# Peptides against a protein of PDB entry 3HUF: the designs that were tried, part 54

Target 1, 320 residues: chain A of PDB entry 3HUF
Amino acid sequence: MWIIEAEGDILKGKSRILFPGTYIVGRNVSDDSSHIQVISKSISKRHARFTILTPSEKDYFTGGPCEFEVKDLDTKFGTKVNEKVVGQNGDSYKEKDLKIQLGKCPFTINAYWRSMCIQFDNPEMLSQWASNLNLLGIPTGLRDSDATTHFVMNRQAGSSITVGTMYAFLKKTVIIDDSYLQYLSTVKESVIEDASLMPDALECFKNIIKNNDQFPSSPEDCINSLEGFSCAMLNTSSESHHLLELLGLRISTFMSLGDIDKELISKTDFVVLNNAVYDSEKISFPEGIFCLTIEQLWKIIIERNSRELISKEIERLKYA

## One batch from the design tools (peptide; aimed at target 1 K76)

Design b2_p23_7_s1 (made by RFdiffusion4, then SolubleMPNN; from b2_p23_7, 10 letters changed)
Fold by OpenDDE base, seed 4:
Structure b2_p23_7_s1 (fold): chain B 320 residues (1-320), chain A 23 residues (1-23)
Amino acid sequence: as target 1 above (320 residues)
Amino acid sequence: EKEEEEKREKEAEEIEEKIKEEE
C-alpha cells in the first residue's frame, strides 16, 4: 500500500494510506476519500492531483508499488517529485519512495510503498476477494511468489492443511483467513487519518496457529528438522520441492515411478508422492522403499520426535 | 464556506509559525 507522511506537520503529524484512486491535494480541501489537505501557505488551494493505479499482475510477482501519478494543477511554482519538476501532462512513478514537493513549501510529502501481497490457496476465494483487495492497492494471486507477504489459508472443515499452507508457514509468510480479509474491507474510512489503524495480520496469524493442531509452534521447529535424510519426489510441484528443501532434505527428482531403480532406492530414505499418485499407484510401489504423501510427511514433521519416527518407518520397510 | 476557509487559513498560519519556532 502507499503511505504518505510529511515533515513539518503539513499533514497534521498523521500518516495516511492512499488506496487506488484520485486525490486532490491542496491547502483548501477537506480530508476525505478523494482529497488530501496540506497545511501550508506556500502551497496552492488546489495544488496537485495524485492518482494511484490498481496493482498490475507484474506487481504480484515483483512486490512493486502501484503506479503513482502526479499532476500539477497549473500552480505558480509547480510540483516536484524526487527533485524533478512534474511535466505539464503529469508524470507516473514506480519508485518505492517519492519525495513530493508542492511549490515552494520547505517540507516534503514522503510517499513510501509498504509491500502487502496476498497469495490465495483457493481460486474461488481469489475470485471472491481479488477485486476488493486490488481496490486497496494489494496485488493478489495463486502462484507462489517471493513477493508474497500474506497467504490466505483454505479452511475446509476436517481436512488437512494444503501443501501451499505448509510451505507458506515454513517460509514465514503471514497466514490469514477470510475474517482478516473482511476486516480489511472495512478499514477504508478509518485509515484515511491514521495509517496505524491498519489491522494487525500477525494477531490473525497467531490465532490461526494457536487454534489448529496441524501447525507446529513455529516454523523453526520444522526448518532443517530432517537434515541428513534423503528423499525422492516427482518433478511436478515447485512448492512441494521448496517445502522439502526447507525441511533440510536432500531431494532427488524423477518423472515417473518407473524411474525409481535400485540405484535411486539405495541413495534414498523415502519417496514423497502427491495424493493422486499415492492413491492410484499403491499397488505398484517399488519394493524396499518407504512411500508417503506430503500430508503424511507433515503429520510426522509436526511431532517433536519427527527424526525418530521417520527413522523407524524407514527401518521397518527396509526389513519388510 | 468563507468562514471555514478563513479557519483553515488560520490553522495553516499557526502550524507554519510553530514549525518556524522549532527550526
Scores: peptide ipSAE 0.026, ipTM 0.471, DockQ to the pose 0.034
OpenDDE base, seeds 1, 2, 3, 5: peptide ipSAE 0.022, 0.006, 0.020, 0.023; ipTM 0.526, 0.288, 0.540, 0.464

Design b2_p23_7_s2 (made by RFdiffusion4, then SolubleMPNN; from b2_p23_7, 10 letters changed)
Fold by OpenDDE base, seed 4:
Structure b2_p23_7_s2 (fold): chain B 320 residues (1-320), chain A 23 residues (1-23)
Amino acid sequence: as target 1 above (320 residues)
Amino acid sequence: EEKEEEERDKKAEEIEKKIEEEK
């Protein structure tokens, strides 16, 4: 989201979130959803127009800012952004830091981009929330992204957590739920005066983890917990691969169960399968190898003695 | 409206003066 602050109390010592939309900036405007009051005699009554665009699909993958447009409103001394005079038709900016000078005011408005990118595990929830979140200047998507800061957990009652949720947790992404999204939808008015009134997603995350026994106490309890073990996986999911890497596993990939030969079995401690393959092909599993699902592996990993548990299962199947 | 503008202009002047005095 875009946040503005200013030197010299010209913004009354307050930081403000700017959502996608249009703002008239000047001395003789009242702070509201479309106006930013700036207190200086050196600033015109109506000085500039700020327009913040909704996030693009590219912004979800890059963590880039919503486009910030600045137009001078035909003022005597103009407007500058990053020491450059704004053109007559206005200029658009994609920099994460903007120093905005209004006329001869000795103090600048500093606009900075605070990255917030929300990944959804469920396409139905994305479809429900994407429009509202985009209107907050928050890019949203389903696919894994290095720019992802928050992850919406799919709460199916009585189901195991998804691979996406497991991976988000190990990546130290802030896991949130629908309650946090609902709260975000209400903050539009309160954050106009004080950007610090944004809800703490970390509190939501702590509550989710505390109330769900399917999570370890911390990502650090699981990261590299299986260091020294080797697995093979079907090359189906990048998230699954990255999850296994974060566990410290040496990973071999295969394209079909038929590619699991005696050589691979000799070098591999266990095979990780998705649920669909596990359920369909369990009758035809290669002899002498331990096959499990990611969800079964996760149940072992969250245990304090995960290394001992996995070793026992490997031994059991090598001698069966 | 004119009175509110005059009060805003006074507040602006007070803020600018305080900052010039702190430099």
Scores: peptide ipSAE 0.057, ipTM 0.638, DockQ to the pose 0.033
OpenDDE base, seeds 1, 2, 3, 5: peptide ipSAE 0.034, 0.000, 0.052, 0.055; ipTM 0.641, 0.279, 0.636, 0.637

Design b2_p23_7_s3 (made by RFdiffusion4, then SolubleMPNN; from b2_p23_7, 10 letters changed)
Fold by OpenDDE base, seed 1:
Structure b2_p23_7_s3 (fold): chain B 320 residues (1-320), chain A 23 residues (1-23)
Amino acid sequence: as target 1 above (320 residues)
Amino acid sequence: EEEEEKKRDEIAEEEEKKIEEEE
């Protein structure tokens, strides 16, 4: 989201969130969803127009800002952005920091991009929320991204957390739920005057983790917790692979259960299978190797003695 | 509200003058 603040008291000492939309900026406008009052005699009654575009798909992957357009409203002294005079037709900016000078005002409006990118675990929730979140200047998507700051967990009562949720947790993405998204939708008006009123997702996250025994106390409890162990995995999602890497596992990949030969068994402590393969009535597990699902592995990993638990299971099957 | 706005305008004008005097 874009946040503006200003030097001196020209913005009344307040920071403001600018959502996607158009704003008339000037001395003789009243603060609302489409106007920004700026208090200076050096500023025109109607000085500039700011237009913030909705996020692009690229912005979700890069964590880049919503496009920020500035147009001078034919003022006597013009408008500058980053010391450059705004062109007659307006200019567009993709920089994360904009120093906006209105006329001869010695104080500048500082616009900065606060990155917030929300990943969804399922397409249905994305379809429900994407439009509203994009109107908040929040890029959304389904795919993992290095720019992802937040992850929406689907609350299905009684289901195990998904691999996406597990991975989001371990990569230190702030896990949020529908309650936080609902809260975000309600604060849009209140944050016009004070950007500090933006809800803290970390509080939502803390509450999710505290109230759900499917999460460890911290990502650090699980990161590299299985260092020194080796697994083989059936070709699965990239998130599954990255999850196992974050556990510190040495990973071998295979395409079919038939590829699990004596050599692979000799160098592998356990095999990770997807639920569809594991639950198959037709599956013949290789002899002498521990096979489990990612969800079963996760249940072991969240235990304080995860290494000892896995070691016991490995030993049980090697000597059986 | 109008009195607080006037006071903010006055403060902004004083700071603008100080900066113009320092340049």
Scores: peptide ipSAE 0.025, ipTM 0.551, DockQ to the pose 0.028
OpenDDE base, seeds 2, 3, 4, 5: peptide ipSAE 0.006, 0.024, 0.024, 0.023; ipTM 0.252, 0.557, 0.545, 0.524

Design b2_p23_7_s4 (made by RFdiffusion4, then SolubleMPNN; from b2_p23_7, 10 letters changed)
Fold by OpenDDE base, seed 4:
Structure b2_p23_7_s4 (fold): chain B 320 residues (1-320), chain A 23 residues (1-23)
Amino acid sequence: as target 1 above (320 residues)
Amino acid sequence: EEEEEKERDKKALEIEKEIEAEK
């Protein structure tokens, strides 16, 4: 989200979130959803227009800012952004940090981008929330992205957590739920004068982890917990691969179970499958190797004795 | 009027710079 602060108390010492929309900036405006009051005698009554665009699809993958447009409102001394005079028709900016100088005011408005990018595990939830979150200047999507800061857990009653949720947890993404999204939607008006009033997603995350026995106490309990073991991965997502890497596994990727020969079995500790392959191909599993789903693996790795548990299963099937 | 406005702007700028220097 865009946050503005200013030197010399020209913003009354407050930080403000700027959501997508248009703002008239000046000395003789009242702070609201479309106006930013600036307290300086050197600033025009109506000095500039700020326009923040909704996030693009590219912004979801890059964690880049919403486009920030600045237009001078035909003021005597103009407007500058990053020491450059704003053009007559206005200019657009994609930099994460903007120093905005209004006329001859010695104090600058500092705009900075705080990255918030929400990944969804469920397309239906994305469809429900994307519009509202985009209107908050929050990029949203389904695909894994290095820019993701938050992950919306798919709540299916009585089901195991998804691979997406497992991976989000291990990569230290803040896991959130629909309750947090609802709260974000309600605070839009209250945060106009104080950006610190934004709800802390970490509290939501802590509550999710505390109330769900399918999570370990921390990602650090699972990261590299299976170091030294090797697996074969078949017909899994990219998230599944990255998840297994975070466990410290040596991974071999295969297209089919038929690619697993006796030589490979001798070098591989276990085979990881998705649920569909596991259920359909149980009869065709190679002899002498431990085959499991990623969800079954997760149940092992969240245990304190995960290494001992997996070793026992490997031994049981190598000598059967 | 234009000179008085320039002088007011100059005085405002001086006062604002003084406030910045005192922080």
Scores: peptide ipSAE 0.027, ipTM 0.571, DockQ to the pose 0.037
OpenDDE base, seeds 1, 2, 3, 5: peptide ipSAE 0.023, 0.000, 0.024, 0.024; ipTM 0.549, 0.229, 0.548, 0.552

Design b2_p23_8 (made by RFdiffusion4)
Pose (drawn by RFdiffusion4):
Structure b2_p23_8 (pose): chain A 301 residues (1-255, 262-274, 288-320), chain P 23 residues (1-23)
Amino acid sequence: MWIIEAEGDILKGKSRILFPGTYIVGRNVSDDSSHIQVISKSISKRHARFTILTPSEKDYFTGGPCEFEVKDLDTKFGTKVNEKVVGQNGDSYKEKDLKIQLGKCPFTINAYWRSMCIQFDNPEMLSQWASNLNLLGIPTGLRDSDATTHFVMNRQAGSSITVGTMYAFLKKTVIIDDSYLQYLSTVKESVIEDASLMPDALECFKNIIKNNDQFPSSPEDCINSLEGFSCAMLNTSSESHHLLELLGLRISTFMKELISKTDFVVLNGIFCLTIEQLWKIIIERNSRELISKEIERLKYA
Amino acid sequence: EEEEEWIEEEEEKAKEENEEEKE
């Protein structure tokens, strides 16, 4: 999401989260959902227009920002962005850091992008919530992405968690649920400061894993719990390979050395396991000679 | 459509105010 703040007291010492839409910025304008007051001698009463475009699907994967546009409103002293004078017809920016000078004001409005891309575990969930989050400047998607910061698990309806959830937990993604999304549906009309929505997501995550038999205490205890073991799988996607790597496994991808060297086969007279079955063991017992003893029992037998 | 109308109104206001400030 986009955030602005400034040195001096030109934004009254406050920061602000800017959502997709249009803002009028100037000396004689009141701070509301569509105006930003910036007080300085050289800033025109209505000085600049900031237009933030809604996110594209590609930004969910790249982590790129919503397009930020600035138009100078025929002002006395002009507008610059990163030291470039804003021409008529305005300019658009896809960088993550923007220094915006209004008139001759010695203090710049500093706009920066904070990473926030939300992955859903369910297509019906994505369709229900995507438009809401896109209007806040938050890209969403279903497939794996390296720019994901949060993962929305399905309602844990007294049932097992999905591989997408296990994977998000291991790669240290913040796991959230419907209750946090309901909080996000509150905030479009609001004028709130930098980092206003982020801590609640962490609180939601910390509460989810508490008293939950689908999760251990931390991603740290899960990571490298199966070191010294090896495995094999058919056409492993880079995500499943990375998931198994995070467990400390040695992996051999196939399209007398696939059988005796390899301890077990991970799926989607050889011994086979699903990742769902592997997760049950990855939690269960205690030590390295216990939590990886039940897996060593399933191999010999 | 309402947003476009609003932008046009605000740009007209800004043009008038800025012509006065330039004077």

Design b2_p23_8_s1 (made by RFdiffusion4, then SolubleMPNN; from b2_p23_8, 8 letters changed)
Fold by OpenDDE base, seed 1:
Structure b2_p23_8_s1 (fold): chain B 320 residues (1-320), chain A 23 residues (1-23)
Amino acid sequence: as target 1 above (320 residues)
Amino acid sequence: SEEKKKIEEEEKIAKKENEEEKK
């Protein structure tokens, strides 16, 4: 989201969130969803137009800002952005930091981008929330992204957490739920006066982790917890692979259970399978190897003695 | 939208006011 602040109390000493939309900026406007009052004698009554676009798909992957358009309203002294005069037709900016000078005002409006990118685990939830979140200037998507800051967990009572949720936790993404999304949707008006009123997701995250026994106390409890072990996995999802890497595992990939030969078994401590393959092929597992699902592995990983538990299972099956 | 038209009209008024202030 874009946040503006200014020197010399020209914004009344407050920071403001700018959501996607259009704003008339000037001395003689009243602060609302479409107006930004700037208190200076050197600023025109209505000086500039700011237009913030909704996030693009590219912004979800890069964590880049919503496009910021600035137009001077034919003022006597013009408008500058980053010391450059705004063109007659307006200019568009994709920089994360903008210093906006209105006319001869000695104080600048400083606009900065606060990155917030929300990944959804479920396409139905994305479909439900994407429009509203995009109107807040929040990029949304289903695919993993290096720019992802938040991850939406679906609260299905009694279901195991998904691989996406497990990976989001280990990569230190802030896990959020529907309650936080609802809260985000209500703050749009309140943050006009004070950007600090934007809800912090960390409290939501802490409550999720505290109230769900499927999470360890911290990601650090699981990261590299299986260092020194080797696994083979079916080439399924990138998230599954990245999850196993974060556990410190050496990973071999195979395309079918038939590719699991004696050589692979000799180098591998256990095989990780998806639920569908595990359930269908349970009778035909290779002899002398421990096979488990990611969900079964996760249940072991969240235990304090995870290394001992895995070692016991490996030993049990090597000698069976 | 009706809101977009309102902003566009305000922009036109603002430009006229600023042109008069240049004189």
Scores: peptide ipSAE 0.450, ipTM 0.930, DockQ to the pose 0.864
OpenDDE base, seeds 2, 3, 4, 5: peptide ipSAE 0.448, 0.448, 0.450, 0.446; ipTM 0.929, 0.929, 0.930, 0.929

Design b2_p23_8_s2 (made by RFdiffusion4, then SolubleMPNN; from b2_p23_8 with E5K W6K K13E E16K E23K)
Fold by OpenDDE base, seed 1:
Order: C-alpha cells, then sequence, then structure tokens
Structure b2_p23_8_s2 (fold): chain B 320 residues (1-320), chain A 23 residues (1-23)
C-alpha cells in the first residue's frame, strides 16, 4: 500500500494510506476517499491529481508498488516528483519512494510503498478475496513468490495444515486467516486520517499459532533441524521441495519409485512422497528405506526431539 | 463510472481555476 506523510505539518502531522483510486490534492479540498488536503499558502486550491492503479500480476511477484500517477492541474508553479517536473500530461511512477513537491512549497509529500503481498493456499479463497484486496492495493496470488508477505490459511477445523501453510510458516511469512481479511476489508475508511490504524497481522498470526498444535513454537525450531540427513523426493510440489530445503535436507528428486536403485537407497535416509503416491504405492515401496509423506514428516519435525525420532525410524526400516 | 466522471469534471474545473490565477 502507498503511505503518504509530509514535513512542516502540511498533512496535519498525519500519515495517510492511499488505496487504488484517484485523488484531487490541494489546499482547498476536504480530506475524503478522493481528496487530500494539503495546508500551505504556496499550494493551489486544487493543485494535482494522484491516481494509484490496482496491482498488476507482476507486482505480486516483485513486491513492486502499484503504479502512482501524478498530474499537475495546470498550476502556476507546477508539480515535481523526485526533483523532476511532472510533464503536461502527467507522469507515472514505479519507484517505492516518491518526494512530491507541490508548487513552491518548501515541504514535500513523501510517498512510500509498504509491501503487502498475500498468497492464498486455494483458488476458492483467492476468487473470493482478490478483488477486494486489489482495491486496497494488495497484490494477490496462488503461486509462491519472494515478495509474499502474508499467507492465507483456511480454517478447516480438524484437517492437517497444508504443505503451503508449512512452507509459509518456515519462510517466516505472516500466516493470516479469513477473519483478518474481513478486518482488512473494513479499514478502507478508517485509515484515511491515520495509517497507524491499519490492522496488525502479527496479532492474528500469534493467535493462529497459539491455538493450533500443528505449528511449532517458532520457525527457527524447524529450520535446519534435519541438517545432515538426505532424502529422495518423489512427485511433490515446488513448495514441498522448498520446505525440505528449509529443513536442511539434502534432496534428490525422482520421477518414479523405480528410479531409486540400491546404490541410491544406501545413500538416502528416507523417501518423501505426496499423499496420492504414498497411498497407491504402499505395497511397492523400495525395500530397506523409510517412506513417508510431507504431513507425516511435519508431525515428526514439530516435535522437540525430531532428530531422534527420525533417526529411530530410519534405523528401524534399514535393518528390518 | 459516475465517480470517475465526477473526478474528471473536478479536474477540469481545477484546471480552469488555475489558468485564471496565472493571468
Amino acid sequence: as target 1 above (320 residues)
Amino acid sequence: EEEEKKIEEEEEEAKKENEEEKK
């Protein structure tokens, strides 16, 4: 989201969130959803138009800002952005930091991008929320992204957490739920005057973790906890691979169980399967190797003695 | 659409006002 602040009390000492939309900026406008009052005698009554676009798909992957358009309203002294005069037709900006000078005002409006990119675990929730979140200037998607700041967990009571949720937790993404999304949808009007009124996702996250025994106390308890072990990964998602890497595992990837020869079995501690392969191939598992699902591995990894537990299972099946 | 039109009208009025202040 874009946040604006200014020096010299020209914004009344307030920080404001700018959602996607159009704003008339000037001395003689009233602050609302489409107007930004700037208090200076050197600023025109209506001085500039700001237009913030909705996020693009690219913005989800890069964590880049929503495009910020600035147009001068034919003022006597013009408008500058980052010390450059805005062109007659307006200019568009993708920089994360903008210093906007209105006319001869000695104080600038400082616009900065606060990155928030929400990944969804399922397409149904994305379909439900994407439009509303995009109207808040929040990029949304299903795929993993280095720009992802938040991850939506579906509250299905009694279901195991998904691999996506496990990975989101270990990569220190803030896990949120539908209750937080509902709260976000209501703040659009309340944060016009004070950007600090933006709901804290960390409180939601803390509550999710505290109330769900499927999470370890901290990502740090699990990161590199299986360092020194080696696994073979069969027919798993990209998130599954990244999850296993964060556990400190050496990973070999295979297309089928038949690709694992006796030499590889001797060098591999265990095999990780997706649920479908695990359930279908239970009878045809390679001899002398421990096979488990990501969900079964997760149940081990969240235990305080995870290394001892996994070692016992490896020994049990290698010597059986 | 109605909000966009209203903003566009306000932009045009603002430009006229600012052009008058230049004279």
Scores: peptide ipSAE 0.480, ipTM 0.933, DockQ to the pose 0.862
OpenDDE base, seeds 2, 3, 4, 5: peptide ipSAE 0.473, 0.476, 0.476, 0.473; ipTM 0.932, 0.932, 0.932, 0.931

Design b2_p23_8_s3 (made by RFdiffusion4, then SolubleMPNN; from b2_p23_8, 8 letters changed)
Fold by OpenDDE base, seed 5:
Structure b2_p23_8_s3 (fold): chain B 320 residues (1-320), chain A 23 residues (1-23)
Amino acid sequence: as target 1 above (320 residues)
Amino acid sequence: SEEEKKEEEEIKKAKKENEEEKK
């Protein structure tokens, strides 16, 4: 999200979130969803127009800012951004930090980008929320991204958490739910005067973890907990691979169950399968190897004695 | 600068006027 602050109290000592939209900036406007009052005699009654675009799909993957357009409203002394005079037709900016000087005002408006990117676990929730979140200047998507700051967990009661949720947790992404999204939808008016009124997701996250026994107390309880073990996995999911890497596993990949030969078995402690393959091929598993799903592995990994549990299962199946 | 000081004084005055109108 874009946040503006100003020197010399020309914004009355307040910070403001700028959502996607158009703002008239000047001395003789009233603060609202489309106007920014600046208190200075050195600026025009209507001095500049700011236009913030909605996030692009690229912004979800990069964590880059919404495009910021500045136009001078034919003022006597013009407008500058980062010491450069704004062109007559306006200019667009993708920098994360903008120093905006209005005319001869000695104090600048400082605009800075705070990255917030929300990943969704399912396409239905994305379809429900994407439009509203984009109107807040928040990029949204389904795919894993290094720019993701928040992850929306699906509230299906009685289901196991998804691989995406497991990975988001271990990656230390802030897991949120629809209650937080609902709260975000209400803040648009309140943050006009005070950007600090933006809701904190950390309390939502703490409550989710506390109320769900499928989560350990911390990602650190699971990260590298299986260091020294080796697994083989079906080469189907990047998130699954990254999850197993965060557990400290040595990973071999295969394309089909037929590729699991004696050589692979000799180097592998267990095989990780998706649910569909596990259920369909359970009868055809190679002898002398432990096969499990990611969900079964997760149930082991969240236990304090995960290493002892996995070792016991490996031994049980090696001698069966 | 002298211009900064003058602008700060004007902003202080405007803030005070706005606080008095809210009482």
Scores: peptide ipSAE 0.051, ipTM 0.645, DockQ to the pose 0.027
OpenDDE base, seeds 1, 2, 3, 4: peptide ipSAE 0.126, 0.000, 0.028, 0.126; ipTM 0.744, 0.220, 0.608, 0.750; seeds 1, 4 fail the geometry check

Design b2_p23_8_s4 (made by RFdiffusion4, then SolubleMPNN; from b2_p23_8, 7 letters changed)
Fold by OpenDDE base, seed 4:
Structure b2_p23_8_s4 (fold): chain B 320 residues (1-320), chain A 23 residues (1-23)
Amino acid sequence: as target 1 above (320 residues)
Amino acid sequence: MEEEKKIKEEEELAKKENEEEKA
């Protein structure tokens, strides 16, 4: 989200969130959803227009800012952004930090981008929330992204957490739910004067983890917990691969169970499958190797003695 | 639509006010 603050109390000492939309900026406007009052005698009554665009798909993958347009309203002394005079038709900016100088005001408005990118585990949830979140200047998507800051878990009653949720947890993404999204949807009117009133997602995350026994106490309990073991991974997503890497596993990737010969079995501790492959191909599993799903693996890795549990299962099937 | 119209009208007013301040 864009946040503005200013030097010399020209914004009344307040930080303000700017959502996507248009703002008239000047000395003689009242702060509301479309106006930013700036307290300086050196600033025109109506000095500039700020327009913040909704996030692009690219912004979701890069964590880049919503496009920030600045237009001078034909003022006597103009407007500058990052020491450059704004053009007559306005200019657009994609920098994460903007120093905005209105006329000869000795104090700048500092706009900075606070990255927030919400990944969804479920396309239906994305479809429900994307429009509202985009209107907050929050990029949203389904695919894994290095820019992802928050993850909305799929709430299926009585099911195991998804691979996406497991991976989001291990990579230290803040896991949130629909209650937090509902709260975000209501803050747009309340945060006009104080950016600090933005709800902390960490409280929501702590509550999710506390109330769900499928989560370990911390990501650190699981990261590299299986260091020294090797696995073969079949027909899994990129998130599944990254999840297994975070466990410290040496990973071999295969397209078919038929690619696993006796030599590979001798060098591999276990095979990781998705649920569909595990259920359909049970009859085709190589002899002398431990095959399990990611969900079954997760149930083991959340235990305090995960290494011992895995070792026992490997031994049981190598010597069966 | 109504908000966009109001913003445009305010931008036009602002330009006029600022032209008058230059004179």
Scores: peptide ipSAE 0.313, ipTM 0.872, DockQ to the pose 0.821
OpenDDE base, seeds 1, 2, 3, 5: peptide ipSAE 0.311, 0.303, 0.302, 0.304; ipTM 0.871, 0.868, 0.866, 0.868

## One batch from the design tools (peptide; aimed at target 1 K76 K104)

Design b2_p24_1 (made by RFdiffusion4)
Pose (drawn by RFdiffusion4):
Structure b2_p24_1 (pose): chain A 301 residues (1-255, 262-274, 288-320), chain P 24 residues (1-24)
Amino acid sequence: MWIIEAEGDILKGKSRILFPGTYIVGRNVSDDSSHIQVISKSISKRHARFTILTPSEKDYFTGGPCEFEVKDLDTKFGTKVNEKVVGQNGDSYKEKDLKIQLGKCPFTINAYWRSMCIQFDNPEMLSQWASNLNLLGIPTGLRDSDATTHFVMNRQAGSSITVGTMYAFLKKTVIIDDSYLQYLSTVKESVIEDASLMPDALECFKNIIKNNDQFPSSPEDCINSLEGFSCAMLNTSSESHHLLELLGLRISTFMKELISKTDFVVLNGIFCLTIEQLWKIIIERNSRELISKEIERLKYA
Amino acid sequence: SLDEEYEALSEEEAEKAKEEREAA
């Protein structure tokens, strides 16, 4: 999401999260959901218009920011963005850092993008919540993305967690649920500062894994728990390969060396396992000679 | 007082800022 702050006291020492939509910025305007007051001699009463476009699906995958547009409102002393004068018809910016000078004001309004892309585990969940999050400037999606910062697991209805959840836990993504989304549905009309929504997501994550037999204590204990082992799978997606890599496994992808060298076959007279079955062992027992002894029992037998 | 200080700022610099905005 987009955030602005400034040096000096021109924004009253406060930062602000800007959502998609339009803002009028000026000396004689009051701070509300659509105006930003910036006090300095050379800043016109109504000085600039900031327009932030809603996110595209591509930004969920690239981590790119919502398009940020600035128009100068025919002012006495002009507007610059990253030292470029804003012409008539305005300019649009896709960079993640913007230094915005209003008039001759010696202090710049500094806009920066904080990464936040939310992956859902369920299509009905994505359809229900996507428009809400997009209006906040938060890209969403279902498929795997390297720009994902948060993952919304389904209601853990007393049942096993999905592979998408296991994978998000291992790559150190913040796992959240419906309750955090309900919190996000509170905030569009609000004027809140930088990092206002992020810590609650971490608290939600820390609470989810507490007293939960689908999770161990940390991603750190899970990572490289199966080192020394090897495995094989059919047309492994780069995501499943990365998931198995994070477990410390050696992987051989296939389309007498696929059988005796390879300890087990991971699926979607050879010995086979699902990732769902592998997760049950990856949690269960204690040590390296115990949590990887139950997997060593399933191989010999 | 702030409006009076805003009106007291140089017009020649305002004209140059206008020309720079139109040329942009």

